# Peptides against a protein of PDB entry 3QIS: the designs that were tried, part 129

Target 1, 334 residues: chain A of PDB entry 3QIS
Amino acid sequence: PSLELSRREFVFENVKFRQLQKEKFQISNNGQVPCHFSFIPKLNDSQYCKPWLRAEPFEGYLEPNETVDISLDVYVSKDSVTILNSGEDKIEDILVLHLDRGKDYFLTISGNYLPSCFGTSLEALCRMKRPIREVPVTKLIDLEEDSFLEKEKSLLQMVPLDEGASERPLQVPKEIWLLVDHLFKYACHQEDLFQTPGMQEELQQIIDCLDTSIPETIPGSNHSVAEALLIFLEALPEPVICYELYQRCLDSAYDPRICRQVISQLPRCHRNVFRYLMAFLRELLKFSEYNSVNANMIATLFTSLLLRPPPNLMARQTPSDRQRAIQFLLGFLL

## One batch from the design tools (peptide; made by RFdiffusion4, then SolubleMPNN)

Design b2_p16_3_s3 (from b2_p16_3 with S1M N8R D9K R16K)
Fold by OpenDDE base, seed 5:
Structure b2_p16_3_s3 (fold): chain B 334 residues (1-334), chain A 16 residues (1-16)
Amino acid sequence: as target 1 above (334 residues)
Amino acid sequence: MSFLEEIRKEMESLYK
């Protein structure tokens, strides 16, 4: 069997979080026999491509002189954003298009990623006083490493972060302040807030705005700004309640005194973000007659974002654990 | 002062 490919090199310029890019090519059976094609893993890989890449179709049959269009889709989700922000992964891959009883065809994928404040740690963002696109990539790596080391020191040594001559970190990320302060000013009376979805185009504008600027006002509807806050919290590499405290939150869920003690043990930035979000959500609940928002709905929505099970426990979460997690958050909303 | 107002005041002093 033999194939002809219309192209073998693909460049994805300026790849961004949640922005789909597509490149197409044709394959043609220029042989005399039917052929089966498939994308196959390289020798040491479990998958035929990186998590941010997809081929469609990834397999198929071609009769002699038949042609098929293949789409290469690049999409950075919450699952790939953190490793691309840190530069641990890059927009580079090699695809192997295999013919059954034939040869391999290699496709080269290349491009560049533009870092996002989405998928960046709370610790790094508290040190980042400027928009992420103004920060050199080398300095982003240093900020993530320093943030990890300081978090680990704060947890292990109970040593106050030495308020040494370095620029004082923000109490909360500027991106969270921009989102929450906008919602507090303009969305407290918004009917169906956090229940109505945002517009995908407005969400992309909000992400690009937060990555590139410090705006006076966030663009888009209150629904899009509210959904952008949910996406931001979902994309965090470490949830607002650190994985280390997950079980203690469940164990304390019915004791409001112990719940407050558990939250007091969070790293400074995580604790401040938690307090800031709870203060906002309690204010929003005062306007329930206007916005149709209630404590049970908010607790159910935000629990999955703020109090995630550790990756090793995700498959073992019981309905009882979920109810305890909701009850834990309710104790801060009521 | 509420914690919302405290954060607003700090952030506005840095960015406005």
Scores: peptide ipSAE 0.640, ipTM 0.965, DockQ to the pose 0.822
Fold by OpenDDE base, seed 3:
Structure b2_p16_3_s3 (fold): chain B 334 residues (1-334), chain A 16 residues (1-16)
Amino acid sequence: as target 1 above (334 residues)
Amino acid sequence: MSFLEEIRKEMESLYK
């Protein structure tokens, strides 16, 4: 069996978080026998492609002289955004198109990724006074490494932040301020806030706006700005409540005094973001007659974002653990 | 000042 491929080299320029790109090519059975094709893992890989790439179809049959279109889809989700922002991963891959009882065909995937404030750590963003697209990629790596070291020092209560030599970090990321301050100014009376989805085009504009500028006003509807805040919190590599404190939050869920002590042990940026979000959400709840937002809905929604189980506990999350996590947040909303 | 107003005042002083 043999295949003819219309193209073998693919370039995905300016790949962005949550922006789907597609490149298509054709495969043709130029042989005299039916053939089965599949994308197969390389020798050391568990998957035929990186998490941000897919082929559709990834397998199929071709009759003699049959042609099929294959789509190569590049999509950076919350699961790939952090490693692409740091430059740990890149828009580069090699696909192996296997032909049963035939030869392998290699496809080269290349391109560039444009960093996002989505999927960047709270610590790095607190050090980042300018939009992420203005920051050299080399400096993003340094900011993430420095942020990790300061997080550890803060958790260990060992070294007071040397207030002296480095530029004072922001109390909260500017991106969180832009989103929350917009919602506080314009969305407190918005009916069905956090219940109505945003528009995908507006979400992309908001992401691009936050990555490239410090706007006076965020573009899009209040629903799109609200959803952008949810997407931001979901995309965080470490949730606002650090994984190390997850179990202590559950254990303290019915003691408001212990809950406050647990939050006081968060890294400064995480603690400030938590306090800022809780202050905003309490203000939003004052307008419940206008926005149809209640404490149980907000606690349920934000619990999955702010108080995520550590990866090792995800498979074991009980309904009781979820209820304790909700109760923990309720103690800050009421 | 509320914590919202504190953050707003700090951020506005940096970006406005």
Scores: peptide ipSAE 0.637, ipTM 0.965, DockQ to the pose 0.820
Fold by OpenDDE base, seed 4:
Structure b2_p16_3_s3 (fold): chain B 334 residues (1-334), chain A 16 residues (1-16)
Amino acid sequence: as target 1 above (334 residues)
Amino acid sequence: MSFLEEIRKEMESLYK
């Protein structure tokens, strides 16, 4: 069996968070026998491609002289955004198109990724006073490493290192401020806020806006701005409530005093973001007659974003754990 | 001053 491939080199320029890119190529059975093709893992890989890449179809049969179009889809989700922002991963891969009882065909994937404030740590963003696209990639790496060290020190209640000539960190990321302050100003009376989805085009504009500028006003509908906040919180490499405190939040869920003590142990940036979000959401709840937003809806929605189980426990989350997590958050909304 | 107003005031002083 043999295949002819219309293309073997693919370049994905300016890959962005949540922006789907597609490249297509054709494979043709130029042999005289039916063939089965599949994308196969390389040696020591578990998957045929990196998490941000997909082939469709990834396998199939071709009759003699049959031709199929294959789509290579590049999509940076919340699961890949952090490692691409840090430069730990890159828009580079090699796909192996295997022909049963035939040859392997190698496809080269290349491109560039544009960093996003989405998927960047709260610590790094609090130190980042300019839009992320204005920050050199080398400095982003340094900011993430330093932010990890600051988080560790904050958790250990170590004396703030001498605020050397390093500019004082923001109390909250400017991106969170931009989103929340917009919603506070313009969306408190918005019917079905956080219940109506945003427009995908508007979401992309909001992401690009936050990555590239400090706007006076965020573009798009209140629904798109609200969804952008949810996406931002979901994309955080560590949730607003640090993984280390997850179990303690569940254990304290019915004691509001202990809940406040647990939150007080968060790193400064995480604690400030939590307080800021809770302050906003309590203001939003005052307008429940206008916006149809209630505490149970908000707690249910934001709990999954703010109080995520650690990755090792995600598959083990019980309905009881979810209810405790909701109850924990309710104690800050009421 | 609410924490919302505190954050707004700080951020506006930096960016406006």
Scores: peptide ipSAE 0.643, ipTM 0.965, DockQ to the pose 0.833
Fold by OpenDDE base, seed 2:
Structure b2_p16_3_s3 (fold): chain B 334 residues (1-334), chain A 16 residues (1-16)
Amino acid sequence: as target 1 above (334 residues)
Amino acid sequence: MSFLEEIRKEMESLYK
């Protein structure tokens, strides 16, 4: 069997978080026999492509002189955003298009990723006084490394943060402030807040706005701004309540004193973000007659975002653990 | 001052 490919090199320029890009090519059976094609893993790979890439179709049959269109889809989800932001991964791959009883065809995928504040650590964002797209990629790497080291030092209670006024971290990420302060100003009376989905186009505009600027006002509807906050919290590499404290939050869920003590042990940035979000959500609950927001709804929604099980426990989360996690947050909302 | 107002005041002093 033999194939002709219309293209073998693909460039995905300016790849962004949650923005789908597509490139298409044709394959034609220029042989005299039917052939089966498939994308196959490289040696030592479990998958035929990186998590942010997909081929459609990824396999199929071609009769002699038949042609099929293949789409190469690039999409950066929450699962790939952090490693792309750090430059640990890149928009580069090689696809192997295999023919049964035939030869391999190599496709080169290349491009560039544009960093996002979505999927960046709270620690790094607290050090980042400018929009992420204004920060050199080399400095982003340094900020993530320094943030990890400072988190470890803070957990160990070892070193007071050197109060050098110019290098002092923000109390909370500017991106969280922009989202929350907008919602506090404009969305407290918004009917069905956090219940109505945002618009996908507006969500992309909000993400791009936060990545590139410090706006006076966030673009889009209150629903889109609210959903952008949820997406931001979901995309965090570590949840607002650090994985290390997850079990202690569940164990303390019915003791408000112990719950507050557990939160006091969070790294400074995480603790401040938690306090800031809880303060905001308590303000929204004062307007429940207007916004239809209640404590049980909010606790249920934000629990999955703020108090995520560690990856090793995710598959073992019981309904009781979920209820304890909800009860933990309720103690800060009421 | 509420914690919301504290954060707002700090951030506005940096960005406004």
Scores: peptide ipSAE 0.637, ipTM 0.965, DockQ to the pose 0.816

Design b2_p16_3_s4 (from b2_p16_3, 5 letters changed)
Fold by OpenDDE base, seed 5:
Structure b2_p16_3_s4 (fold): chain B 334 residues (1-334), chain A 16 residues (1-16)
Amino acid sequence: as target 1 above (334 residues)
Amino acid sequence: MSFLEEIRKEMESLFK
């Protein structure tokens, strides 16, 4: 069997979080026999491509002189955003298009990623007084490493972070402040807030706005700004309640005193973000007659974002664990 | 002062 490929090199410029890019090419059976094609893993890889890449179709049959279009789709989700922000991964891959009883064809994928405040740690963001696109990638790596080391020191040593002569960290990320302060000012009376989805175009504008500027006003509807806050919290590499405290939150869920003690053990930035979000959500609940928002809805929605099970426990979460997690959060909303 | 207003006042002093 033999194939002709219309293209073998693909460049994806300016790849961004949640922005789909597509490149297409044709494969043609220029042989005299039917052929089966498939994308196959490279040596030592579990998958034919990186998590941010997809081929459609990834396999198929071609009769002699038949042609098929293949789409290469690049999409950075919450699952790939953190490793791309840190530069641990890059927009580079090699695809192997295999023919049954034939040869391999190599496709080169290349491009560049533009960092996002989405998928960046709370610790790193508290050190960023500029939009993330103004921060050199080398300095982003240093800020993530320093943030990890400071968090680990704070957990292990109970030593107050030496407020040394370095630039004082923000109490909360400026991106969270921009989102929450906008919602507090403009969305407290918004009917169906957090129940109505935002517009995808407005969500992309909000993400680009937060990555590139410190706006006076966030663009888009209150629904889009509210959904952008949910996406931000979901994309965090570590949830607002650190994975280390997950089980203690479940164990304390019915004791409001122990719940407050558990939250007091969070790293400073995580604790401040938690307190800030709870203060906002309690304010929003005062306007329930206007916004149709209730404590059970908010607790159910935000629990999955703020109190995620550790990756090793995700498959083992019981309905009882989920109910305890909701009850834990309710104790801060009521 | 509410914690919301404390954060607002700090952030506005830095960015506005």
Scores: peptide ipSAE 0.597, ipTM 0.960, DockQ to the pose 0.827
Fold by OpenDDE base, seed 3:
Structure b2_p16_3_s4 (fold): chain B 334 residues (1-334), chain A 16 residues (1-16)
Amino acid sequence: as target 1 above (334 residues)
Amino acid sequence: MSFLEEIRKEMESLFK
């Protein structure tokens, strides 16, 4: 069997978080026999491609002289955004198109990623007084490393932040402030806030706006700004309530005094973001007659974002654990 | 001041 490929090199320029890019190529059976093709893993890989890449179709049959179009789709989700922001991963891959009883065909994938404040740590963002696209990639790596070390020091209650030599970190990320302050100003009376989805085009504009500027006003509808806040919280590499405190939150869920003590043990930026979000959500609940927002709905929605189970416990989350997690948040909303 | 107003005032002083 033999295939002819219309293209073998693919370049994905300016890849962004949640922006789908597609490149197409054709494969043709120039042989005399039917053939089966598939994308196969390299020798050391579990998958045929990186998590941000897919081929469609990834396998198929071709009759003699048949041609099929294959789409290479690049999409950076919440699962890939953090490793791309840090430069740990890159928009580079090699695909192996295998022909049954034939040869392998290699496809080269290359490109560049544009960093996002989405999927960046709260600690790193508290050190960024500029839009992330203005920060050199080398400095982003240093900020993530420094942020990890400061998180550990804060959790261990060891060294007070040396107030002296480094620029004072923000109390909360500017991106969270921009989103929450917009919603507080303009969305308190918005009917079905956090229940109505935003527009995908507006979400992309909001992401690009937060990555590239410090706007006076966020573009888009209140629903799109609200969903952008949810996407931001979901994309965090570490949830607002750190994984280390997850079980203690569940154990304290029915004791409001212990709940406050657990939150006091969060890293400064995480604690401030939590307090800021809870303050905003309590203000939003005062307008429940206008916005149809209630404490149970908000607690249910935000619990999955703010109080995520550690990856090792995700498969074991019981309905009781979910109810305790909701009850924990309710103690800050009521 | 509410914590919302505190954060707003700090952020406005830095970015406006």
Scores: peptide ipSAE 0.601, ipTM 0.960, DockQ to the pose 0.823
Fold by OpenDDE base, seed 1:
Structure b2_p16_3_s4 (fold): chain B 334 residues (1-334), chain A 16 residues (1-16)
Amino acid sequence: as target 1 above (334 residues)
Amino acid sequence: MSFLEEIRKEMESLFK
């Protein structure tokens, strides 16, 4: 069996968070026998491609002289954004198109990723006084490394060494401020806020706006700005409530005093973001007659974003754990 | 001052 491929090299320029890019190529059975094709893992890989890449179809049969179009889809989700932002991963891959009883055909995937404030740590973002696209990639790496070390020091209650020469971190990321302050100014009376989805085009514009600028106003509808806040919180490499405190939040869920003590143990940036979000959401709840937002809905929605189970516990989360997590947040909304 | 107003005031002083 043999295949002819219309193209073997693919370049995905300016790949962005949540922006789908597609490249197509054609495979043709130029042989005299039916053939089965499949994309196969390389020897050390569990998957035929990186998480941000997909081939469709990834397998199939071709009769003699049959031709099929294959789409190579590049999409950076919340699951890939952090490793691409840090430069740990890159828009580079090699696909192996295997022909049963035939040859392997190699496809080269290349391109560039544009960093996003989405999927960047709260600690790193608190050190970024400029849009992330203005920050050199080398400095992003340093900021992530330094952010990890400061988080650990903060958790250990180590006295910050010399405050003297480093620019004072922001209390909250400017991106969170931009989103929340916009919603506070313009969306408190928005009917079905956080219940109506945003527009995908507006979401992309909001993401690009936050990555490239510090706007006076965020573009798009209140629904799109609200959803962008949810996407931002979901994409955080570590949730606003650090994984280390997850179980303590559940254990304290019915004791408001202990809940406040648990939150006080968060790293400064995480604690400030939590307080800021809770202050905003309590303000939003004052307008419940206009926006149809209630404490139970908000607690349910934001619990999954702010109080995520550690990866090792995700498979074990009980309905009781979910209810405790909701109850924990309710104690800050009421 | 609410925490919302505190953050707004700080951020506006830095970015306006």
Scores: peptide ipSAE 0.605, ipTM 0.961, DockQ to the pose 0.817
Fold by OpenDDE base, seed 2:
Structure b2_p16_3_s4 (fold): chain B 334 residues (1-334), chain A 16 residues (1-16)
Amino acid sequence: as target 1 above (334 residues)
Amino acid sequence: MSFLEEIRKEMESLFK
């Protein structure tokens, strides 16, 4: 069996978080026998491609002289955004198109990723006084490493952060402030806030706006701005309530005094973001007559975002654990 | 001052 490929090199320029890109090529059976093709893992890989890439179709049959179109789809989800922001991963891959009883065909994937404030740590964002796209990639790496070290130092109750000549970190990320302060100003009376989905085009505009600028006003509907806040919180590599405190939050869920003590043990940026979000949500609940928002709905929605189980416990989360997590947040909303 | 107002005041002083 033999294939002819119309293209073997693919370049995905300016790849962004949640923005689908597609490149297409044709494969033709230029042999005399039917053939089966499939994308196969390289040696030591579990998957035929990186998590941000897919081929469609990834397998199929071709009769002699038959041609099929294959789409290569690049999509950066919450699962790939953090490692692409840090430069740990890149928009580079090699696909192996295998022909049964034939040869392998190699496809080269390349491109560039544009960093996002989505999927960046709260610690790193608190050190960024400029939009992430204005920050040199080398400095992003340094900020993430420094952020990890500061988080560890804060958890260990070690030496007061020497107020060395480093610019004082923000109390909360400017991106969270922009989203929350917009919602506070313009969305308190918005009917069905956090219940109605945003528009995908508006969500992309909001993401691009936060990555590239410090706007006076966020573009899009209140629903899109609200959903952008949810997406932001979901994309955080470390939840607003750090994984280390997850179990203690569940154990304290019915003791408001212990709940407050647990939150006081969060790293400064995480604690400030938590307090800021709870202050906003309590304000939003005052307008429940207008916005149809209630404490149980908000607690249920934000619990999955703010109080995520550690990856090792995610598969073991019981309905009781979810209810305790909701009860923990309710103690800050009421 | 509410915590919302505190954050707003700080952020506006930095970015506006």
Scores: peptide ipSAE 0.595, ipTM 0.959, DockQ to the pose 0.820

